# Ledger of designs, part 205: peptides against a protein of PDB entry 8HF1

Target 1, 320 residues: chain A of PDB entry 8HF1
Amino acid sequence: NVMLYATKPTEVMVSFPHQEQVLTVTRLISAEIEKFYVSLDLMNIGVQPIRRSKSLQCLRDPSKKSFVKQLFNDFLYQMKEYGIYAASIAIISLIVEFDIKRRQAETLSVKLMHRTALTLCEKIRHLLVQKLQDMTYDDDDDNVNTEEVIMNFSTPKVQRFLMSLKVSFADKDPKDICCLVFVERRYTCKCIYGLLLNYIQSTPELRNVLTPQFMVGRNNISPDFESVLERKWQKSAIQQFRDGNANLMICSSVLEEGIDVQACNHVFILDPVKTFNMYVQSKGRARTTEAKFVLFTADKEREKTIQQIYQYRKAHNDIA

## One batch from the design tools (peptide; made by RFdiffusion4, then SolubleMPNN)

Design b2_p23_5_s3 (from b2_p23_5, 8 letters changed)
Fold by OpenDDE base, seed 3:
Order: sequence, then structure tokens, then C-alpha cells
Structure b2_p23_5_s3 (fold): chain B 320 residues (1-320), chain A 23 residues (1-23)
Amino acid sequence: as target 1 above (320 residues)
Amino acid sequence: SLLDDFKVFDDSEIEELKKTLNS
């Protein structure tokens, strides 16, 4: 029961300017996705052949078009919230998902729908990578994974997060580090993990200090769709973090699912804390005497965020 | 310029953040 031990971590609030990256490339990508939605609505994906279970209900699978739109909406959110560099990693996850769905498609119309989505993802990937390369003055260095490129193409929130990591962990002993990073969405865990791998590799002070892992929550939609592979991977990632083979864990609301994670000395909340339970559970992981609990807020939302955190602190103290 | 709106953390903001996180 996480509530029983009154751990008093040092709470830090880092503010960042609300800047929307007004890049031509982000406008082009958004316009291409909107054009694709119009095309997708006009696509007749037909009545799916019912597998011969007895009930003749032609399941119009409106769920397939909605799932495609959900993935692109999640991508647009990540591009807005984390920046173009994070978007270049996020689009790869969409490519993998649409290729799997294309191969698994039982009808030609569904195969064509997923192929069209995949073609759009490849176009988006090329636009993003080209924009990342435009800042590399050296025509010979195709390496878009430099600290400078990562920082310049990340949102102010992600910039403040990366600087907070560098300041907290530069040249420290890896054994003394136990860090959690909380994000709201499952897809953000993978995106931020890929970003951190590249950032750590490009930052000499962190290269041999931080070893990241990520953990995604169970898909609430169907326990049957969680592949045996995903379950094995989650168990392996948790075990590596317990064994000290990883010292930074990126997670979504997974701690609500009763995953036993060790006591940590650092907890970063990258996205807004939306629930009292998330606040108590995440803060309750910062259990060492010198533990830090770090929150990020936009300047425009600072007052609202402060008021919400005071309400959560008061409610937590009234229960403790 | 594209760089003008992305406040590069000046060394002063980094040192203040460093003091706050390492305190």
C-alpha cells in the first residue's frame, strides 16, 4: 500500500514557454493527414467476410477506419507536444503498425486502405528527416542524431526535460541512479525512449551513465490482443530495471496496474498530472531521503497547475 | 530567425536549475 509510507520528496516545478513550432513542414504534414481523412471517409472497405461463426451479423468494422484515424491523431499530438525530432521517431511506430495490419488484412479493400496509410507515413517520414537534415551544415554528415539537432527540433517542454536530466545525472555513478519518467500515452513511452537513446548516445556526460528502458500499460481494449511477445518484453524490461541493468524507466499509467517498481531517487512527470491517484502513485515512488519529484508546466498554465498540486498535497496530507 | 524563439538555455538558467535539482 503506497499510501502508508509518508515519503517527502523535494518537489520541483520547471516552467517552459508556450511556443508552438510554426514550421512549414508541420503545416504540410497536417494538411496531408486532413486530405487523407477525406479520402479515407470515401473509401468503401466493404462488408468484412464474417468468419463462419454461426451468427450472420455482418460486422461492419467501422473500427478499422477509426483505428487508422486514432494513430494519425496520436502522431499529430506527439508532433505538437514533443516536436519534429520526436515525430520522426513516432512515425516509424505507425509504419510498423500499418505494415502489420496490411499483411493481416483479409480483404483487398482493407489491404489497400492500410497500404495508402503506409504510403502517407513514408511521405511524412521523408519530410521530417529532410527538415532535420536542413540544419546539418556539413553535407557529408547525414547524422541527424546530434545533441544540437535533438534540442533545436524539440518543444520547450522536451528541452527543459533533457536539460533537467543532464543537470541531474551528468558524470554520476550509474549505480546511484534510479529514475522514473511518467508520460500520459502508451505511444509516447516508445517515442521518448527512442529520443533518449539518441540523446544519451550524443551526450558524452550521459553515455555511460543512463541506460533507459520503457514500459507500456496493458491495452484496455482487449487483453487478447496483447501479444505474448509484448508481455515477455514488459517482464524483461521490469527485470532489467530491478537488476540495475537499466536505471531509467519510462512509463505511462502502468503503476496503476500494480507493477512492483523499486524505490527511486528521481521521478519526472513529463505530461500534466490529471488525477490525484497519478500524483500519489508517482510521488510515492520517490522514496529515498534525497528523492526529487519534478513536474513540467507551461507558463500560461502555471497558476492552474500550482493550484491543482496544492489541492493534491492537501488531500494527501488529510489521508496520511 | 527560427532560433530566436527557441530560447537556448543560457548558462544562468542551467546553473539555477542545477542548484535547485542538486539542493
Scores: peptide ipSAE 0.189, ipTM 0.704, DockQ to the pose 0.114
Fold by OpenDDE base, seed 5:
Structure b2_p23_5_s3 (fold): chain B 320 residues (1-320), chain A 23 residues (1-23)
Amino acid sequence: as target 1 above (320 residues)
Amino acid sequence: SLLDDFKVFDDSEIEELKKTLNS
């Protein structure tokens, strides 16, 4: 019995101020989305033919309205949790998705619904970009991707995350870095990936140090063309991370059992740990000597978070 | 204390955070 003394990772908790700074722009965007929901509920798009897809999770809403609302709700979540800079990236994903759905629409009513959603996304994008430009007084889109703009238009949580990355990795050898970043939501992976690309490019100390990649959880919903592209992307992203061509990977789910990912030296949990399984599997990736396991918590939730992680740690030690 | 089991950092402890993350 080789007692593999797996060196326990150093657990670090970073606190951030819980400031609900509701910007005027975020209130305006939220109000426009709510007005759109009222309009969407009034839209008669007819009964969509139930495609007998063999996968049991038919979107229960034959109108596809619930899917449209889900995307905007995920956007609102990202804007609230990560800030308006992250939202400016997140809205592009909605634009792409609604354009695909508009082109794939089988009826004029469904096509019009997706077109109306797309028009709203374009308006939201304009409002966000305009707000980012207000800081620089410059009309050039490239000028909104500075370290200063990214930091100032990010939530305190994201600010502390970016600071923790800069502190951890500034001027290090990229070969010595194997970093995982866990997020709760699927769409957050791509949003934080885009944010990190811009942040790394604007931060000289990280530009040649960090190469990010993202992995999205399996889409249980649709065998559609998106799911094939996503599966190809996942396979490529995992391979790049194995080959060391990427040294930071953003994930919304723990890598499936049997994805042999190398032992990581850094694991960041950007969103709250909601399950024991998430705690065990994410912490179980921090296996190198001197590995760091970094958590983020709002100051108001610090005590609750500590107690929850302590319970998970105890439960893990009782099973091990 | 339960707090002693975690290195907790606030905005005033950025320098200690730097040391801990670089150790």
Scores: peptide ipSAE 0.167, ipTM 0.790, DockQ to the pose 0.719
Fold by OpenDDE base, seed 2:
Structure b2_p23_5_s3 (fold): chain B 320 residues (1-320), chain A 23 residues (1-23)
Amino acid sequence: as target 1 above (320 residues)
Amino acid sequence: SLLDDFKVFDDSEIEELKKTLNS
């Protein structure tokens, strides 16, 4: 009887101080978005004729305003949870999305709505970039993508995450690394990917060690809204990770049943573990010898988080 | 204690975190 000692991953919990980065710039941005919402509610985009074309694309007018608000709400969340540096990357995704929607607008009123949203995003981007530049000591190096700037303008959670990556992977062989990073939200996946690209490029010990990719889970609600480009990109990202051309994968959901991802030696959970399924499925990817399963918690929520993970461990052991 | 089941690290324990993540 070969007892398959299922090598249980080492579970690690990293605590971080709960510091609200109350910067004047974040207050200004929030106030500008709130003013925009008032203006958006007053915009008459007209009743768009429900073109009976079989494509579900004729979402009613409330859905278009709702989508705009959702993107800005997700941006505000990212700015709060990950910091100003992450927000400077996140805003670019909004700019791209609103420019696409502006070009695809069937009516002048909808085109104007997306143009107004785009103008606000450019203003927000400028405010964020200026704030990042204000701390660059050298007037000559407009490069806001230094390790120092990234760290200083990231939340304590992101700082501890980046430190954990650096200490785990500095000067290691890239072939020995298979890392997963789990985040809660689809847009966070892209934002953290952009942040990691810049951090890795600015960190000599990681530059030739980590090659990140990202994967967005299938949104069960709207498979039809996944652009052909997003599906191609997801397939390419998975293939790069399988081939070992990428050794760090950022995921917004547990890889659905059927995405065969290799056994990983590191699993980072950047956002709180909210479900038993997320715990089991993410931990179940840390299957190599000496695998690490790393959680992040605010100091204030440490006891509650420990109790919750203990309950998940117990429940998992009762099923296994 | 419930704490004994987790290796928890704060800002003062970065060297212990490094050892744990590299072990």
Scores: peptide ipSAE 0.163, ipTM 0.769, DockQ to the pose 0.732
Fold by OpenDDE base, seed 4:
Structure b2_p23_5_s3 (fold): chain B 320 residues (1-320), chain A 23 residues (1-23)
Amino acid sequence: as target 1 above (320 residues)
Amino acid sequence: SLLDDFKVFDDSEIEELKKTLNS
């Protein structure tokens, strides 16, 4: 039951310039990942035993190679869509994942594959951090977490998002804030969460105002593959948001029907609205008086985005 | 126009965005 709430939030569209300038560091990182894929394809890791989950859907555990490529592809997406600063946070998540997979490796060949991936992540992290330090006088990693560095090394989309948060919430009472931030990808939730923690900490007007949490949507394919830790984290994050201990929730567009999130006064859509269902579900959370529904669009895609949202609005009104 | 149904802001409209986001 898609609860079609008749919500009349103020719809706001924030445009941002298309970033055409590709930094040399991002090209270098992309080229290193491509070289790694060639090497990865040549690696003999043997036939992996199909873990039969007891649930009837034989989700072929994606080949351990496919999973490695997926993580790097998601990283490349985050670097492109959110910028170098967000990429420096995203790469840490890859390092952690590949270290876990390396330790859990049942074969030497799989262990070596994850070790090679980890070494590449360490190189990428170094290249990213070195680039962030170009604006700092000190070599200390803490000096790269300033508002200035975060803003300068974020994409125009992320810059406008951060500015919108600052403008919306500077010096407000935390209890008056109930904010959702929708992103497309599961891994983006954690990346943007890490970025926001650093941004809020570096921004005095927000430091005691915003308390972020993140929630990754349930894995639609098998709840059995969700770690007990991930399920506990999700329950805790939702509970903190319900209790008002967190006032900003980052979530993927895959909010399954079972996540009862309170009525929000702000909903930010950081990534493009690709489906009518995403539009209805996200907008349906902006239910308070004077709620705002904020979209971000590249200038080049502004007209197309407006037309698409208008079509979704019309379709929603025809069903309501 | 389709634009009239939305409050749309760009870099030239930042001050208006500030007003809209603080209202």
Scores: peptide ipSAE 0.023, ipTM 0.643, DockQ to the pose 0.729

Design b2_p23_5_s4 (from b2_p23_5, 7 letters changed)
Fold by OpenDDE base, seed 3:
Structure b2_p23_5_s4 (fold): chain B 320 residues (1-320), chain A 23 residues (1-23)
Amino acid sequence: as target 1 above (320 residues)
Amino acid sequence: DLLKDFKVFDPSELEELKETLNS
């Protein structure tokens, strides 16, 4: 029952400028995805034989196309919200998912659909990597993972988040750090995890200080698609965080699932708080003395965010 | 230079952020 102990963390609001990254590469990628949607709608994938095996709910044909569009829409969202550097990591997750679905395809038409999606993802990956390399004089792929490249190709929100980590944790003892980072979407957890690994490795003040892990909520994965490997990974990640082998945990909605996570001294909310429950549960993890609860808001949404947080604070105090 | 699409944070913005986070 998280409500009992009135831990009053210090609430901090970090504002960031609303800058739309108007990159030519972003426009090209969006146009290629739109062209692909037109082609996808014209694809006849046939009527999938409902294999009577009770366990594998064969997703009906409309749901297969819908799922492909959902993944690309989620990618476009991540590219917009986190920047092209984060998008270069996010596209790898799509490649992996479409390769799995291509291999699992029961018909040649479905196999071809997933192959076409995968080919588009590889094209997008090349466009993103090429754009990241435009800042590097050296053709070495490893040179795109510098602090400078990460910062310059990240949105103002992500830039302020990375700076907040550097300010909060530079040259600290890793044992004194217990940090949670909340994001809205499961795909964002993996993307921000990959970004943080590269950022920490490129930032000397953080390299021996922060050890990140990530958790994906179960509700976002159909039980049929939740691999035994993903469940093992989640258990391992939680255990590493409990044992102090990891001191920063990225999570989406995981607190709603009743995962017992230790008391933290820092909680970062990277995406907008949409519900009172999310506010109370995430804030309720900042339980140590001098704990900080850090929110990020666009300047345009600052007033609306302040009002919403004030309402949540009032409602929380009226229940406590 | 079109590469300034995102402001490289001025060190002054870092100090303001330090004050905000340490207040």
Scores: peptide ipSAE 0.084, ipTM 0.689, DockQ to the pose 0.081
Fold by OpenDDE base, seed 5:
Structure b2_p23_5_s4 (fold): chain B 320 residues (1-320), chain A 23 residues (1-23)
Amino acid sequence: as target 1 above (320 residues)
Amino acid sequence: DLLKDFKVFDPSELEELKETLNS
């Protein structure tokens, strides 16, 4: 029995300043969403026919209003946690979703609801893009995807994350890189993926070094066409990561038990570790020699985070 | 309302981050 002494990954804690971004644009967007919620609550969508679709979610929201609110709440979270630049990418996902739901609408009332949501998303997109352009002298949409714009309109957490990638991977051989990035929410995977594509393209030292992919957890499989596309994307993304055609994978915490992902040399936890299971599963992927396990914490939460990680380390050592 | 300008990353913070990641 050769006990392969799995070398314990080096755990790194990166601190970032707690900045409440009080931008006028974020307040305006939040106020427009709140006004929309009041309007949405007043909308008479009628009793939707209970189609026996096997998805538990359709049973919980017969009006589909809670799903609309969930998407906007996830957007507000992304804008707060990742910044205006990330929000400009996140809003596109809402536009796509509401356009699909508008086309699939079985009633005029539901179609109108999704159309109103879509109109709000387009207004939000315009406000975000206009704010990104305030730093650019040129009105061209391509000028908002510079390293400078990305960094200046990202939260301190995202700034420290992007810098950590630059420090860790500048001028490295892409074959020597196997990186996982864990995020809490499903929609954050797509948002951070889009942000990383633009950042890597704008950062010469990371061009042709990092090839990102993302994987969304399976647990929210709607029987809708989107779920088929997402399943195809997941299979393709996992295969590209196995084949080495992608070397950075963005995952939500819902990595199903049994995704045989290769031993990684870097694991980044972008969002707070909320569960022992997430700690063990994510850390358990950092298995290469000299593997790094990087955590991010606000300065105000540093002591609490350290104590939590210490408890998880102790609990893991008591089970192993 | 002071638009708290996201302070452009101080190069000193990058070196501290390098030290933290290499420690």
Scores: peptide ipSAE 0.034, ipTM 0.696, DockQ to the pose 0.078; fails the geometry check
Fold by OpenDDE base, seed 1:
Structure b2_p23_5_s4 (fold): chain B 320 residues (1-320), chain A 23 residues (1-23)
Amino acid sequence: as target 1 above (320 residues)
Amino acid sequence: DLLKDFKVFDPSELEELKETLNS
């Protein structure tokens, strides 16, 4: 039994300054969402049928007010954690979701609820794009997708992440790259994917080097709510990554679901490692020679993060 | 004025990041 000493990846901690983004636009958007919640609470949508999945799990009815609030709360989280550039991408996912739900609405009241949510999303999108255009001389929406705009309108965490990619992968052979990026939340995968596409396209050193894909874990919400398109996308994305047609995969909780991803030479943890399982599983994907496991931490949380990682290392060594 | 709230990435931070990633 050749115990293949799994070469322990080099663990790297990248620090970023804690910035409370106090943009007027973010305050305005938050206030508009709060006003919308007041209006939403006053809407009479009636009693919604409990949709049961084929697995008999009681699902949150996606037509309920609580689900609308969840999507906007998730958006507000993305805007705070990743910046207004990421938010401009994230809002598109809400627009698509509310348009689908508006079309699928069984009642006029539910249709109106999704229509009002959609109208708010379009307003938010306009406010975000207008703010991104403050750095552009051209009124063309495509000009907001420059490296400069992306960097300036991203949080310090995202800035350090993008720079870490540039430093790690500039002018490398794309075949030598197998990179995982872990994020906490499912919706962040699409947002960071869109951001990376634009960043890579705007960064000459990365254009022919990085080909990103994203994979969202199976929602504990029934596969019945995953669009056929999303399921096809997930299957295609993982296959492209396995075949080497994509060399960077953005993931949320994929490893907890038993989806086997190939051994990688780079693993980035963009969000805080909250569990021992997340640490072990994500680190366990960095299996190649000279593999790097990169963590991001706010400067204020650095000490706490170091202590937590030390505890996880100790616990892992006691089980191994 | 609008950029005052975003720390433009200092190129000096890039070298520190290179050192950190290569350590």
Scores: peptide ipSAE 0.123, ipTM 0.768, DockQ to the pose 0.077
Fold by OpenDDE base, seed 4:
Order: sequence, then structure tokens, then C-alpha cells
Structure b2_p23_5_s4 (fold): chain B 320 residues (1-320), chain A 23 residues (1-23)
Amino acid sequence: as target 1 above (320 residues)
Amino acid sequence: DLLKDFKVFDPSELEELKETLNS
């Protein structure tokens, strides 16, 4: 049941310049990942046992190689869409994941594959951190986590998002804030969460105002393979947000799963609204008085985005 | 005019964005 809530939040569209900051470092990283894919395709890891999850729906690609490629492809997407600073956070998640998989490897060949992936992630992390340090004039202050560094090494979309948070929430009472941030990809939730923690800590007017959490959707593939830890984290994050101990929640398509999230006064859509359901569900969370529904669009895509949202609004009004 | 249905802002600066988000 799509809960059609007749909410009339103020819809705001924030435009950002489409700057492909083609930094040499991003090209280098992309080329290293491509070289790694060639080497990965040549690796003999043997036949992997197909763990059939009992849930019929998502064929987990039993190929441990495809999962490695997926993680690096998701990283490349995050680097492109959110910038170098976000990529420096995202790469840590890959390091953790590959280290776990290396330890859990049932064969030497799989262990070596994950070791090679880890070595690449460490190299990528070094390249990213080195680039973040290029703006720190003080060689002694290794603090790449300043507001200035975060802003400069973020994409225009992320810059406008962070500015929008600062403008919206500077010096406000934390109890008056109930904010959702929607992202498309599951891994982006963790990346943007890490970025926001550092940004909030570096922004005095936000330090005691915003307390972020993140919630990742259930893996459509199999709830059985969600670690007990991930399920506990999700429940804890939702509970903290319900109790007001967190006032900003980063989420993906989680609302489609019937997770009851409270009425919010701010909803930010960081990634493009690709579906009518996403529009209705996300907008339907902006239920308080004076609620804002904020969209981000590249200047080049502004007209197309406006038309798409207008169509969704019309379709929603025809059903409501 | 589809633009009338949305508050559309292209702030280059934080102050311009402030007026936008607080209006």
C-alpha cells in the first residue's frame, strides 16, 4: 500500500553547475582499476560453490569476481558523483569489505584475489589523501577534514547540498530538525554519512545541531545474508531517529520496504528522482508544517528534471 | 509555465542560497 499522504511540502530545486572536474588523480585511479579488471579476468579462482539463497528472487552472482568489480564500479560512481573527498571515505568501506572477504576466503586463490584488491584500494587511498593534502599549506597539519577541503574536493552537487544544510540548520535547535536525505545507492549512504560527520565536526554552527545516521535498504537479494550486525545497525539507527537522538537520516530506497519513519520537516533528494514511487514516498515523508522537499539538479538537466517532477506531481494528484 | 510550480534556485554563493531556502 503506497501511503498516499496529501502533504503539500514546499518543493525547492537547487541547481548546480555541471563541472566535470577531470582531475588527473581521478583518471589515474580509473586507469588502475581498469588494469586491475584485466588482471582479475586472468585470475583462476576455480568454480565457486553456488550458495542458492532460499529466496528465489535475486540470483546472487556466485562469482566472487563480479562482486569485486561491483564494489569498484560503485566506488568509481561515488568518486564521479560526489568527488574526491567522498571517494576517500568510500575507499575505506572497500578496504574493510575486502579484508573481511580475504579472511573468510575458502580457497587460496580467492584469498589472493581479495589481497590484490586490497593492495589496489590502499594505493587508491594514498592517491586520494595525497590530493586532499595539496590544499593544506601546513605540512604539519595533516587535517584534511576541514570545511574548506571538504567543500573544495566535493562535486558541485555535494557543495550545494552541504551549503543547503548549513543555511537550513545553522544555529537551530536540534529538536526542531527532522531531516531525510535520499540517495540512490546503498553504499552512498555510508559514504555521505562519513562525509557529513566530518563536515558537521568542521562546521561550528552545525556541531551540536545535526546528528546524522544512515539506513541502508535490505538487500533485495537475500535478507539471510544481511549480517546480523547490519540488521542490528538498521534497527538501532531507525530507533535513534524515532527517539530524536538522530535528526538527519541518510537513506536509499529503504522506505519502499515499509520502514516506518516519522514525519519530517526536510527531505533532500541528493540523487535524481528516477521513479514515481521514489517521488511519492520521499515527498510523502515531508509532512510537518512548512516542510521542504529539496531537489538537486545539474543546470543542463534542469528543464528535464522540472518536467519529470511535474509529471510525477500530476500523476500523484490523479491518484490521491 | 512549469517553473512556477517550483522554487528554482541557482545560487553561486551561500548568501544567495540563504535567501532561497529561507524564503
Scores: peptide ipSAE 0.036, ipTM 0.685, DockQ to the pose 0.592

